# Ledger of designs, part 31: peptides against a protein of PDB entry 1EMU

Target 1, 132 residues: chain A of PDB entry 1EMU
Amino acid sequence: PPYLKWAESLHSLLDDQDGISLFRTFLKQEGCADLLDFWFACTGFRKLEPCDSNEEKRLKLARAIYRKYILDNNGIVSRQTKPATKSFIKGCIMKQLIDPAMFDQAQTEIQATMEENTYPSFLKSDIYLEYT

## One batch from the design tools (peptide; aimed at target 1 F40 G44 K68)

Design b2_p23_6_s1 (made by RFdiffusion4, then SolubleMPNN; from b2_p23_6, 8 letters changed)
Fold by OpenDDE base, seed 4:
Structure b2_p23_6_s1 (fold): chain B 132 residues (1-132), chain A 23 residues (1-23)
Amino acid sequence: as target 1 above (132 residues)
Amino acid sequence: SAEDEELIHSLIEEETGVKLDVD
């Protein structure tokens, strides 16, 4: 069953809607759902191909992601991203240079955080174990 | 802002297919 694959890789968990739902519920209980939300926001943002018709929308979205997760120094995403990474993102926003890959490094760092901390904890959680 | 939240929620829901509660 899919839940067995969830224990094999974070990727398998994040490719499954049921897995995402359970994992996000767990993260909310731990006060760190922003890690997952940011990760998916970055993925969605990167998929938006830049063009004249969506330039303003992409800028607004980038600013929203920046304000929500990067600018908030008290947020878990900000705490789990390196200063140089946050500085780069800020620079992109200020210069209005909105490359699809502008959040890639931050996403990588947040992914590493999940891999090393919340994902293993999820596999030991009552939510996951009771599901199995 | 409320607009920021809506933009982000929509983006995540599109990627995951999971409906998110508005907090």
Scores: peptide ipSAE 0.715, ipTM 0.939, DockQ to the pose 0.561
OpenDDE base, seeds 1, 2, 3, 5: peptide ipSAE 0.715, 0.710, 0.707, 0.710; ipTM 0.939, 0.939, 0.937, 0.938

Design b2_p23_6_s2 (made by RFdiffusion4, then SolubleMPNN; from b2_p23_6, 6 letters changed)
Fold by OpenDDE base, seed 1:
Structure b2_p23_6_s2 (fold): chain B 132 residues (1-132), chain A 23 residues (1-23)
Amino acid sequence: as target 1 above (132 residues)
Amino acid sequence: SKEDEELIYSLIEEETGVKLPVD
């Protein structure tokens, strides 16, 4: 069943809507749903190919992601991303150089955080075990 | 901001298919 695949790979968990829902619920209980939200926001953002017609929208979205997750020093994403990574993102925003991959390093760092902490904890959580 | 949240959650919902509540 899918829940067994979730235990073998974070990627498998994040490819399953039921898995995403359960994992996010768990993360909310732990006060760190922003980790998952940021990860998917980065993925979605990267898929937006830059063109003249969506330049303004992409900039707005990049600024939104930056303000919510990177600029907020009280946020878990900000605390789990390296200063150099955050500085790079800030630079992109300030210079309005909005490359689709501008959040890639931050996403990688947040993914590592999930892999090392919240994902293993989820697999030991009541919400996951009760689902199985 | 609320606008930021709406933009981000829309993006996530499109990516995941999971609806997220907006305050």
Scores: peptide ipSAE 0.701, ipTM 0.937, DockQ to the pose 0.559
OpenDDE base, seeds 2, 3, 4, 5: peptide ipSAE 0.696, 0.695, 0.699, 0.698; ipTM 0.937, 0.936, 0.937, 0.937

Design b2_p23_6_s3 (made by RFdiffusion4, then SolubleMPNN; from b2_p23_6, 7 letters changed)
Fold by OpenDDE base, seed 5:
Structure b2_p23_6_s3 (fold): chain B 132 residues (1-132), chain A 23 residues (1-23)
Amino acid sequence: as target 1 above (132 residues)
Amino acid sequence: SEEDEKLIHETIKEETGVELPVD
């Protein structure tokens, strides 16, 4: 069953809608749902191909991600990303240089945080164990 | 902002298929 794959890799968990829902519920209880939301927001952003027709949309989304997760110094995403990474993103926003990969380093750092902390905790949680 | 939140959640929905509430 899918829940066994969830225990084998974070990737498998995040590739399953039921897994995502359960994991996000767990993260909300832990006060860190922003980790997962940021991760998927970055993935979605990266998939938007730069072109004249969607330049404004891409800029708006980049600014939204920046304002919600990076600019908030009290947020968990900000606390779990390196100052240099946040500075780079700020620079991109200020210069309006919106490269598809501009959030890649931050996404990598947040993924590492989930891999090392929240994902293992989820597998030990009542939410996951009762689901199995 | 509310607009930011909506845009982010729409992006996540498109990526995951999971509906998230606007916070």
Scores: peptide ipSAE 0.728, ipTM 0.935, DockQ to the pose 0.593
OpenDDE base, seeds 1, 2, 3, 4: peptide ipSAE 0.725, 0.727, 0.726, 0.726; ipTM 0.934, 0.935, 0.935, 0.935

Design b2_p23_6_s4 (made by RFdiffusion4, then SolubleMPNN; from b2_p23_6, 8 letters changed)
Fold by OpenDDE base, seed 4:
Structure b2_p23_6_s4 (fold): chain B 132 residues (1-132), chain A 23 residues (1-23)
Amino acid sequence: as target 1 above (132 residues)
Amino acid sequence: SAEDEKLIHEMIEEETGVKLPVD
């Protein structure tokens, strides 16, 4: 069953809507749902192909991601990303250089955080174990 | 802002297929 695959890799978990739902619920209980939300926001953002018709939309989304997750120094995403990474993102926003890959390093760092901490904890959580 | 939240929520829902509750 899918829940067994979830225990094999984080990607398997994040590729399953039921898995995402359970994991996000767990993260909310732990006060760190922003990790997952940021990760998916970055993925979606990267998929947006730059063009004249969506330039403003992409800029707005980039700014939204920046303001919510990077600019807030008290947020978990900000705490789990390196200063140089955050500085780079800020630079992109200020210069309006909105490359699809501008959040890649931050996403990588947040993914590592989930891999090392929240994901293993989820697999030991009551919510996951009761689901199995 | 409210607009920021909407944009981010839309992106997440699009990527995950999971509708997020409004906080």
Scores: peptide ipSAE 0.678, ipTM 0.933, DockQ to the pose 0.570
OpenDDE base, seeds 1, 2, 3, 5: peptide ipSAE 0.677, 0.674, 0.673, 0.675; ipTM 0.933, 0.933, 0.932, 0.933

Design b2_p23_7 (made by RFdiffusion4)
Pose (drawn by RFdiffusion4):
Structure b2_p23_7 (pose): chain A 132 residues (1-132), chain P 23 residues (1-23)
Amino acid sequence: as target 1 above (132 residues)
Amino acid sequence: SATDKEAEKVTERLLEEETEYEE
């Protein structure tokens, strides 16, 4: 059963659309869906190839991710990401040197944040328990 | 995969929001 696999690893949960939908609903109710949206945004950004034809799109996307999740140090993703990590990201944006992996470290920190609090809480939540 | 499709969807939404902000 897919719902049982979700309890075995966060990667299993985020590899199933039903799992993602349920988990995002839980996060939304807890006021922190940005954690999941950012996690997927980093993955989406990284899969874009660094060729000339994608340059403009990638810069715009890197700026968008930075503006929404990294810029103001008050949002939940910004609060859960390290200062040096955000500093590096800001540098990449300003220099316009955006490597596909530039958000990897921030993504890892956000991934650990979900594994540490919201993911375990989700597995004990009414939403999950009802679904199962 | 579900991860790939979800990631594409989220990036498209962020590009739309950035376009609105630039306008």

Design b2_p23_7_s1 (made by RFdiffusion4, then SolubleMPNN; from b2_p23_7, 9 letters changed)
Fold by OpenDDE base, seed 5:
Structure b2_p23_7_s1 (fold): chain B 132 residues (1-132), chain A 23 residues (1-23)
Amino acid sequence: as target 1 above (132 residues)
Amino acid sequence: SALDQTSEEVVEKLLEEEEEEEE
């Protein structure tokens, strides 16, 4: 069953609608759902190809991601990203240099946080165990 | 895929929130 694949990799978990729902519920209870939302935001952002017609949309999205997750010093995403990474993102926003990969490093750091902490905890949680 | 669909939903929500802040 799919839940066995969820235990094999975080990617497998995040590629399943039920897995995403359960994991997000768990993260919300732990007060760290922003980790997952930020991760998905970065994924969605990177998929937008840079072109004249998408320039405004991409800039708005980048600003939204920055303001919601990076600028908030009390947010879990900000606390789990390195100062240099946040500074780089800020620079991109200020200079309006919106490269599709501008959030890649931040996404990597947040993914590492999930891999090391919340994902293993999820697999030991009542939410996951009761589902299995 | 579920991953792609979820990412699109998150992006759409963020854009909506951004538009509301600009208004």
Scores: peptide ipSAE 0.758, ipTM 0.939, DockQ to the pose 0.853
OpenDDE base, seeds 1, 2, 3, 4: peptide ipSAE 0.758, 0.758, 0.754, 0.757; ipTM 0.939, 0.939, 0.935, 0.939; seeds 1, 2, 4 fail the geometry check

Design b2_p23_7_s2 (made by RFdiffusion4, then SolubleMPNN; from b2_p23_7, 8 letters changed)
Fold by OpenDDE base, seed 4:
Structure b2_p23_7_s2 (fold): chain B 132 residues (1-132), chain A 23 residues (1-23)
Amino acid sequence: as target 1 above (132 residues)
Amino acid sequence: SALDEESERVVERLLEEEEKEEE
């Protein structure tokens, strides 16, 4: 069953609708759902092809991600990303240099946080265990 | 894929929120 694959990799968990739902529920209870939403936001942003027709959309999205997750020093994403990474993103926003990969380092750092902490905890949670 | 669909959903939500903040 799919839940067994979820225990094998975070990617498998995040590529399953039920897995995403359960993991998000768990993260909300832990007060760190922003980790997951930021991760998905970065993924979605990177998929947007840079072109003239997408310039405004990509800039708005980059600004939204920056303001919601990076700029807010009280947020868990901000606390789990390195200052140099956040400074780089800020620079991109200020210079309006919106490269598809501009959030890659931040996404990597947040993914590492999930891999090392919340994901293992999820697999030990009542939410996951009751599902199995 | 579920991952792709969720990514798009999150992006759309962020854009909607951004537009509301600008208004």
Scores: peptide ipSAE 0.767, ipTM 0.944, DockQ to the pose 0.839
OpenDDE base, seeds 1, 2, 3, 5: peptide ipSAE 0.768, 0.768, 0.767, 0.768; ipTM 0.944, 0.944, 0.943, 0.944; seeds 1, 2, 5 fail the geometry check

Design b2_p23_7_s3 (made by RFdiffusion4, then SolubleMPNN; from b2_p23_7, 10 letters changed)
Fold by OpenDDE base, seed 5:
Structure b2_p23_7_s3 (fold): chain B 132 residues (1-132), chain A 23 residues (1-23)
Amino acid sequence: as target 1 above (132 residues)
Amino acid sequence: SALDKTSEEVVEKLLKEEEEEEK
């Protein structure tokens, strides 16, 4: 069943609708759902190809991601990203240099946080165990 | 895929929130 694949990799978990729902519920209870939402935001952002018609949309989205997750010093995403990474993102926003990969490093760092902490904890949680 | 669908939903929410902040 799919839940066995969820235990094999975080990617498998995040590629399943039920897996996403359960994991997000768990993260919300732990006060760190922003980790997952930020990860998905970065994924969605990177998929938007830079072109004249997408310029405004991409800039708005980048600003939204920055303001919601990076600028908030008390947020878990900000606390789990390196200062240099946040500084780089800020620079991109200020200079309006919106490269599709501008959030890649931050996404990598947040993914590492999930891999090392919340994902293993999820697999030991009542939410996951009761589902299996 | 579920991953793509979820990412799109998150993006749409963020864009909507950004639009409200610009008003």
Scores: peptide ipSAE 0.767, ipTM 0.947, DockQ to the pose 0.866
OpenDDE base, seeds 1, 2, 3, 4: peptide ipSAE 0.766, 0.767, 0.766, 0.766; ipTM 0.947, 0.947, 0.946, 0.946; seeds 1, 2, 3 fail the geometry check

Design b2_p23_7_s4 (made by RFdiffusion4, then SolubleMPNN; from b2_p23_7, 7 letters changed)
Fold by OpenDDE base, seed 5:
Structure b2_p23_7_s4 (fold): chain B 132 residues (1-132), chain A 23 residues (1-23)
Amino acid sequence: as target 1 above (132 residues)
Amino acid sequence: SALDEESEKVVEELLEEEEEEEE
């Protein structure tokens, strides 16, 4: 069953609709659902290929991600990303240099946070165990 | 995939929020 794959890797969990739903519910209870939403936002952003027709959309999305997750010093994403990483993103926004990979380092750091803390805790949670 | 669908959903929500702030 899929729940066994969820325990093998975070990627397997995040590639399953039920897995995403359960994990998000768990993260909301822990007050850190922004970790997951930021991760998905970065994934979606990177898939948008630069071209003349989507330049405005990409810039708008980058600004939205920055303002919601990076600029908020009280947010969990901001607290779990390194100052140099946040500074780089800020620079990209200010200079309007919107490379598809501009959030890659931040996404990596947030993924590491989930891998080390929330994901293992989820696998020990009542939400996951009762589902199995 | 579920991952792709969720990423698209999150992106669309962020863009909607951004548009509301600009209005």
Scores: peptide ipSAE 0.755, ipTM 0.937, DockQ to the pose 0.849
OpenDDE base, seeds 1, 2, 3, 4: peptide ipSAE 0.756, 0.755, 0.755, 0.755; ipTM 0.938, 0.938, 0.937, 0.938; seeds 1, 2, 4 fail the geometry check

Design b2_p23_8 (made by RFdiffusion4)
Pose (drawn by RFdiffusion4):
Structure b2_p23_8 (pose): chain A 132 residues (1-132), chain P 23 residues (1-23)
Amino acid sequence: as target 1 above (132 residues)
Amino acid sequence: EEEELEEEEELLQENIEEEIAKR
């Protein structure tokens, strides 16, 4: 059963669209869906190849992720990401040196944040318990 | 400036949806 696999690892949960939908609904109700959206945004950004044809799209995307999740140090993703990590990201944006992996460290920190609090809470939530 | 920011926000949302569709 897919719902049982989701309890075994966050990666299993985020590899199933039903799992993602349920988990995002839970996060939305807890006021922190940005954690998941950012996690997927980093993955989406990284899979774009660093060729000339993608340069403009990648810069715009890197700025968009930075502006929404990294810039103001008040949003949940910004609050859960380390200062040095955000400093590096800002440097990449300003220098326009955006490596595909530039958000990797921030993604890892957000991933640990979900594994540490919201993911366990989701597995004990009414939404999950009802679904199962 | 506002139009550009809107386009970049739409691009961000599309990127997220395309990544989730692959799952």

Design b2_p23_8_s1 (made by RFdiffusion4, then SolubleMPNN; from b2_p23_8, 11 letters changed)
Fold by OpenDDE base, seed 3:
Structure b2_p23_8_s1 (fold): chain B 132 residues (1-132), chain A 23 residues (1-23)
Amino acid sequence: as target 1 above (132 residues)
Amino acid sequence: SMKEEEEEEKLLEELIKETIAEK
C-alpha cells in the first residue's frame, strides 16, 4: 500500500496526495507547515517556463515566495535557509532576474531540514501510525 | 501596495494548490 512507500522515501510521500495531506496535518501540529508549502511553491515555480506572457506573473510569484518565506526572519523557512541562499534570492528579486531555478538551493535546504527532522518524526507520529 | 501583496498571495496559494493537485 502507498503508506509503506511513504516510509521508504520522502519523495514517495510528497508524490501522493493522501500522504501530502497527512504530512501537512502533522506539520501544522508541529508549527512548521510552511516547510511543505514552500517546497511545493518552489516545485511549482520551477515548472513555469519563462516567456513574455508570464514574465509579470513569475515576478509576482517570486516576490510572494520571497516575502512570505524568506524575508520573514521569524519563519521556519527563513531559519532553515542559509544566509547566502537568502541573499541570492533577494538579489534575484531586486534585479528582477527571475530564473526558474532561483529557489532550487533554498528548496534543497528545506528538503534537507524535512529529511533530518520532520519526516522521520512524521513516521513515528500517531497520525501516520494510525493510518497504517 | 496592500492590494498588490494580496494578489501575489493569491497567486502563491493557487500555485501551491495546483502543484499539489498535479501529484
Scores: peptide ipSAE 0.756, ipTM 0.955, DockQ to the pose 0.924
OpenDDE base, seeds 1, 2, 4, 5: peptide ipSAE 0.756, 0.756, 0.755, 0.756; ipTM 0.954, 0.955, 0.954, 0.954; seed 2 fails the geometry check

Design b2_p23_8_s2 (made by RFdiffusion4, then SolubleMPNN; from b2_p23_8, 6 letters changed)
Fold by OpenDDE base, seed 2:
Structure b2_p23_8_s2 (fold): chain B 132 residues (1-132), chain A 23 residues (1-23)
Amino acid sequence: as target 1 above (132 residues)
Amino acid sequence: DEEEEKEEEELLEELIEEEIAKK
């Protein structure tokens, strides 16, 4: 069953809508749902191919991601990303150089945070265990 | 600008929803 695959890798969990739903519920209880939302935001942003027609939209999205997750020094995403990573993103925003990969390093760091902390905790949670 | 921030937030929410919906 799918829930067994969720325990094998975070990737499998994040590729399943039911898995995402349960994991997000768990993260909300832990006060760190922003980790998951940021991860999906980065993935979605990277998939947007730059062109003249979507340049403004991509800039707006980049600013939104930056302001919500990176600029907030009290936020979980900001606390779990390196200063150099955050400064690079800020630089891209200020220079309006919006490369599809500009959030890749930050996403990697947040993914590592989930792998090391919240994902293992989720597999031990009542939410997951009651589902199995 | 509050209006600009609201628009950016809506775009962000849509982006996340679309990614999850594709799974």
Scores: peptide ipSAE 0.761, ipTM 0.956, DockQ to the pose 0.912
OpenDDE base, seeds 1, 3, 4, 5: peptide ipSAE 0.759, 0.759, 0.758, 0.760; ipTM 0.955, 0.956, 0.955, 0.956; seed 3 fails the geometry check

Design b2_p23_8_s3 (made by RFdiffusion4, then SolubleMPNN; from b2_p23_8, 7 letters changed)
Fold by OpenDDE base, seed 2:
Structure b2_p23_8_s3 (fold): chain B 132 residues (1-132), chain A 23 residues (1-23)
Amino acid sequence: as target 1 above (132 residues)
Amino acid sequence: MKEEEEEEEKLLEELIEEEIAKK
């Protein structure tokens, strides 16, 4: 069953809508749902192909991601990303150089945070265990 | 400025929803 695959890798969990739903519920209880939302935001952003017709939209999205997750020094995403990574993102925003990969390093760092902390905890949670 | 930020926030929410919906 799918829930067994979820325990094998975070990737499998995040590729399943039911898995995402349960994991997000768990993260909300832990006060760190922003980790998951940021991860999906980065993935979605990277998939947007740069072109003349979507430059404004991409800039708006980049600014939104920056303000919500990076700029807030008290936020979980900001606390789990390196200063150099955050500085690079800020630089891209200020220069309006919006490369599809500009959030890749930050996403990697947040993914590592989930792998090391919240994902293992989720597999031990009542939410997951009651589902199995 | 508030209107601009609200628009950006809406775009962000839509982006996340679309990614999850594709799974």
Scores: peptide ipSAE 0.760, ipTM 0.953, DockQ to the pose 0.943
OpenDDE base, seeds 1, 3, 4, 5: peptide ipSAE 0.759, 0.759, 0.759, 0.759; ipTM 0.953, 0.953, 0.953, 0.953; seed 5 fails the geometry check

Design b2_p23_8_s4 (made by RFdiffusion4, then SolubleMPNN; from b2_p23_8, 6 letters changed)
Fold by OpenDDE base, seed 2:
Structure b2_p23_8_s4 (fold): chain B 132 residues (1-132), chain A 23 residues (1-23)
Amino acid sequence: as target 1 above (132 residues)
Amino acid sequence: MEEEEKEEEELLEELIEEEIAKK
């Protein structure tokens, strides 16, 4: 069953809508749902191909991601990303150089945070165990 | 400024929803 695959890798969990739903519920209880939302935001942003017709939209999205997750020094995403990573993103925003990969390093760091902390905890949670 | 921020937030929410919906 799918829930067994979820225990094998975070990737499998995040490729399943039921898995995402349960994991997000768990993260909300832990006060760190922003980790998952940021991860999906980065993935979605990277998939947007730059062109003349979507430059404004991409800039707006980049600013939104920056303001919500990076700029807030008290936020979980900001606390789990390196200062150099955050400063690079800020630089891209200020220069309006919006490369599809500009959030890749930050996403990697947040993914590592989930792998090391919240994902293992989720597999031990009542939410997951009651589902199995 | 507030309108711009609101628009950006809506775009972000849509982006996340679309990614999850594709799974």
Scores: peptide ipSAE 0.756, ipTM 0.949, DockQ to the pose 0.922
OpenDDE base, seeds 1, 3, 4, 5: peptide ipSAE 0.755, 0.755, 0.754, 0.755; ipTM 0.949, 0.949, 0.948, 0.949; seed 3 fails the geometry check

## One batch from the design tools (peptide; aimed at target 1 L61)

Design b2_p24_1 (made by RFdiffusion4)
Pose (drawn by RFdiffusion4):
Structure b2_p24_1 (pose): chain A 132 residues (1-132), chain P 24 residues (1-24)
Amino acid sequence: as target 1 above (132 residues)
Amino acid sequence: SLEEDLEEEEELLEENIEEEIASR
């Protein structure tokens, strides 16, 4: 059963669209869906190849991720990401040196944040328990 | 304008997230 696999690892949960939908609904109710959206945004950004034809799209995307999740140090993703990590990301944006992996460290820190609090809470939530 | 540019970046971000989730 897919719902049982979701309890075994966060990666199993985020590899199933039903799991993602349920988990995002839980996060939305807890006021922190940005954690998951950012996690997927980093993955989406990284898979774009660093060729000339993608340069403009990638810069715009890197800035968008930075503006929404990294810029103001008050949003949940910004609050859960380290200062040095955000400093590096800002540098990449300003220098326009955006490597595909530039958000990797921030993604890891957000991933740990979900594994540490919201993911375990989701597995004990009414939403999950009802679904199962 | 600046507002239109920001709006286009926000739409691009949402599209990137949806495409990544659809790939699962």

Design b2_p24_1_s1 (made by RFdiffusion4, then SolubleMPNN; from b2_p24_1, 8 letters changed)
Fold by OpenDDE base, seed 2:
Structure b2_p24_1_s1 (fold): chain B 132 residues (1-132), chain A 24 residues (1-24)
Amino acid sequence: as target 1 above (132 residues)
Amino acid sequence: SAAEEEKEEDELLEELIEEEIASV
């Protein structure tokens, strides 16, 4: 069953609607839901192919991601990303150099945080265990 | 205004996340 695959990899968990729902619920209880939302935001952003017709939209999205998750020093995403990574993103925003991959390093760091902390905790949580 | 711009940006972000999750 899918819940067994979720225990094998974070990727399997994030590739399942039910898995995402349960994990997000868990993260909300832990005050860490922004980790997952940021991860999906980065994935969605990278999929947007740059062109003349969507340049403004991509810039607005980049700004939103930056303001919501990177700029706030008290936020969980900001606390789990390296200063150099945050500085790079800030530079891209200020220079309006909006490459599809500009959030890749930050996403990698947040993914590592989930792998090392929240994902293992989720597998030990009542939410997951009651589902099994 | 700046507040209106940020609101628009936030809405775009919410839509992006929802769309990405829905596509899974």
Scores: peptide ipSAE 0.782, ipTM 0.963, DockQ to the pose 0.925
OpenDDE base, seeds 1, 3, 4, 5: peptide ipSAE 0.781, 0.780, 0.781, 0.780; ipTM 0.963, 0.963, 0.963, 0.963

Design b2_p24_1_s2 (made by RFdiffusion4, then SolubleMPNN; from b2_p24_1, 7 letters changed)
Fold by OpenDDE base, seed 2:
Structure b2_p24_1_s2 (fold): chain B 132 residues (1-132), chain A 24 residues (1-24)
Amino acid sequence: as target 1 above (132 residues)
Amino acid sequence: SMAEEEEEEERLLEELIEEEIASK
């Protein structure tokens, strides 16, 4: 069953809508749902191919991601990303140089945070165990 | 206005996340 695959890797959990739903519920209870939302935002952003017609939209999205997750020093995403990573993103926004990969390093750092902390805790949670 | 711009950006971000999750 899918729930067994979820315990084998975070990737399998995040590729399943039921897994995502349960994990997000858990993260909300832990006050760190922003980790997951940021991760999906980065993935979605990277998939947008730059062209003349979507340049403004991509800039708006990049700015939104930056303001919501990076700029807020009290936010969990900001606390779990390196200063150099945040500085790089800020630079891209200020220069309006919006490369599809501009959030890759930040996403990697947040993924590592989930792998080391919230994902293992989720597998020990009542939410997951009751589902099994 | 700046407030309207930020509201639009937030909406775009929400849509982006929803689309990504819906694709799974």
Scores: peptide ipSAE 0.764, ipTM 0.956, DockQ to the pose 0.938
OpenDDE base, seeds 1, 3, 4, 5: peptide ipSAE 0.763, 0.764, 0.762, 0.765; ipTM 0.956, 0.956, 0.955, 0.956; seeds 1, 3, 5 fail the geometry check

Design b2_p24_1_s3 (made by RFdiffusion4, then SolubleMPNN; from b2_p24_1 with L2E D5E L6E E7K N16L R24V)
Fold by OpenDDE base, seed 4:
Structure b2_p24_1_s3 (fold): chain B 132 residues (1-132), chain A 24 residues (1-24)
Amino acid sequence: as target 1 above (132 residues)
Amino acid sequence: SEEEEEKEEEELLEELIEEEIASV
């Protein structure tokens, strides 16, 4: 069953609608749903191919991601990303150099955070265990 | 206004996240 795959890898969990739903609910209870939302935001952003018609939209999105997750020093995403990574993102925003990969390092760091902490905790949680 | 622009950016972000999750 799918729930066994979820325990094998975070990737499998995040590739399943039910898995995402349960994990997101768990993260909300832990006050750290922003980790997952940021991860998906980065993935979605990277998929947007730069072109003349979406330049403004991409800039707006990049600015939104930066303001919500990176700029807020009290946020969990900001706390779990390295200063150099945040500085790089800020530089991209200020220079309006919006490369599809500009959030890749931050996403990697947040993914590592989930792998090390929230994902293992989820697999020990009542919400997951009761689902199995 | 600046506040309206920030609101639009936030809405775009929410849409991006929801669409990405829905695409899984």
Scores: peptide ipSAE 0.751, ipTM 0.952, DockQ to the pose 0.930
OpenDDE base, seeds 1, 2, 3, 5: peptide ipSAE 0.751, 0.752, 0.750, 0.751; ipTM 0.952, 0.952, 0.952, 0.952; seed 2 fails the geometry check

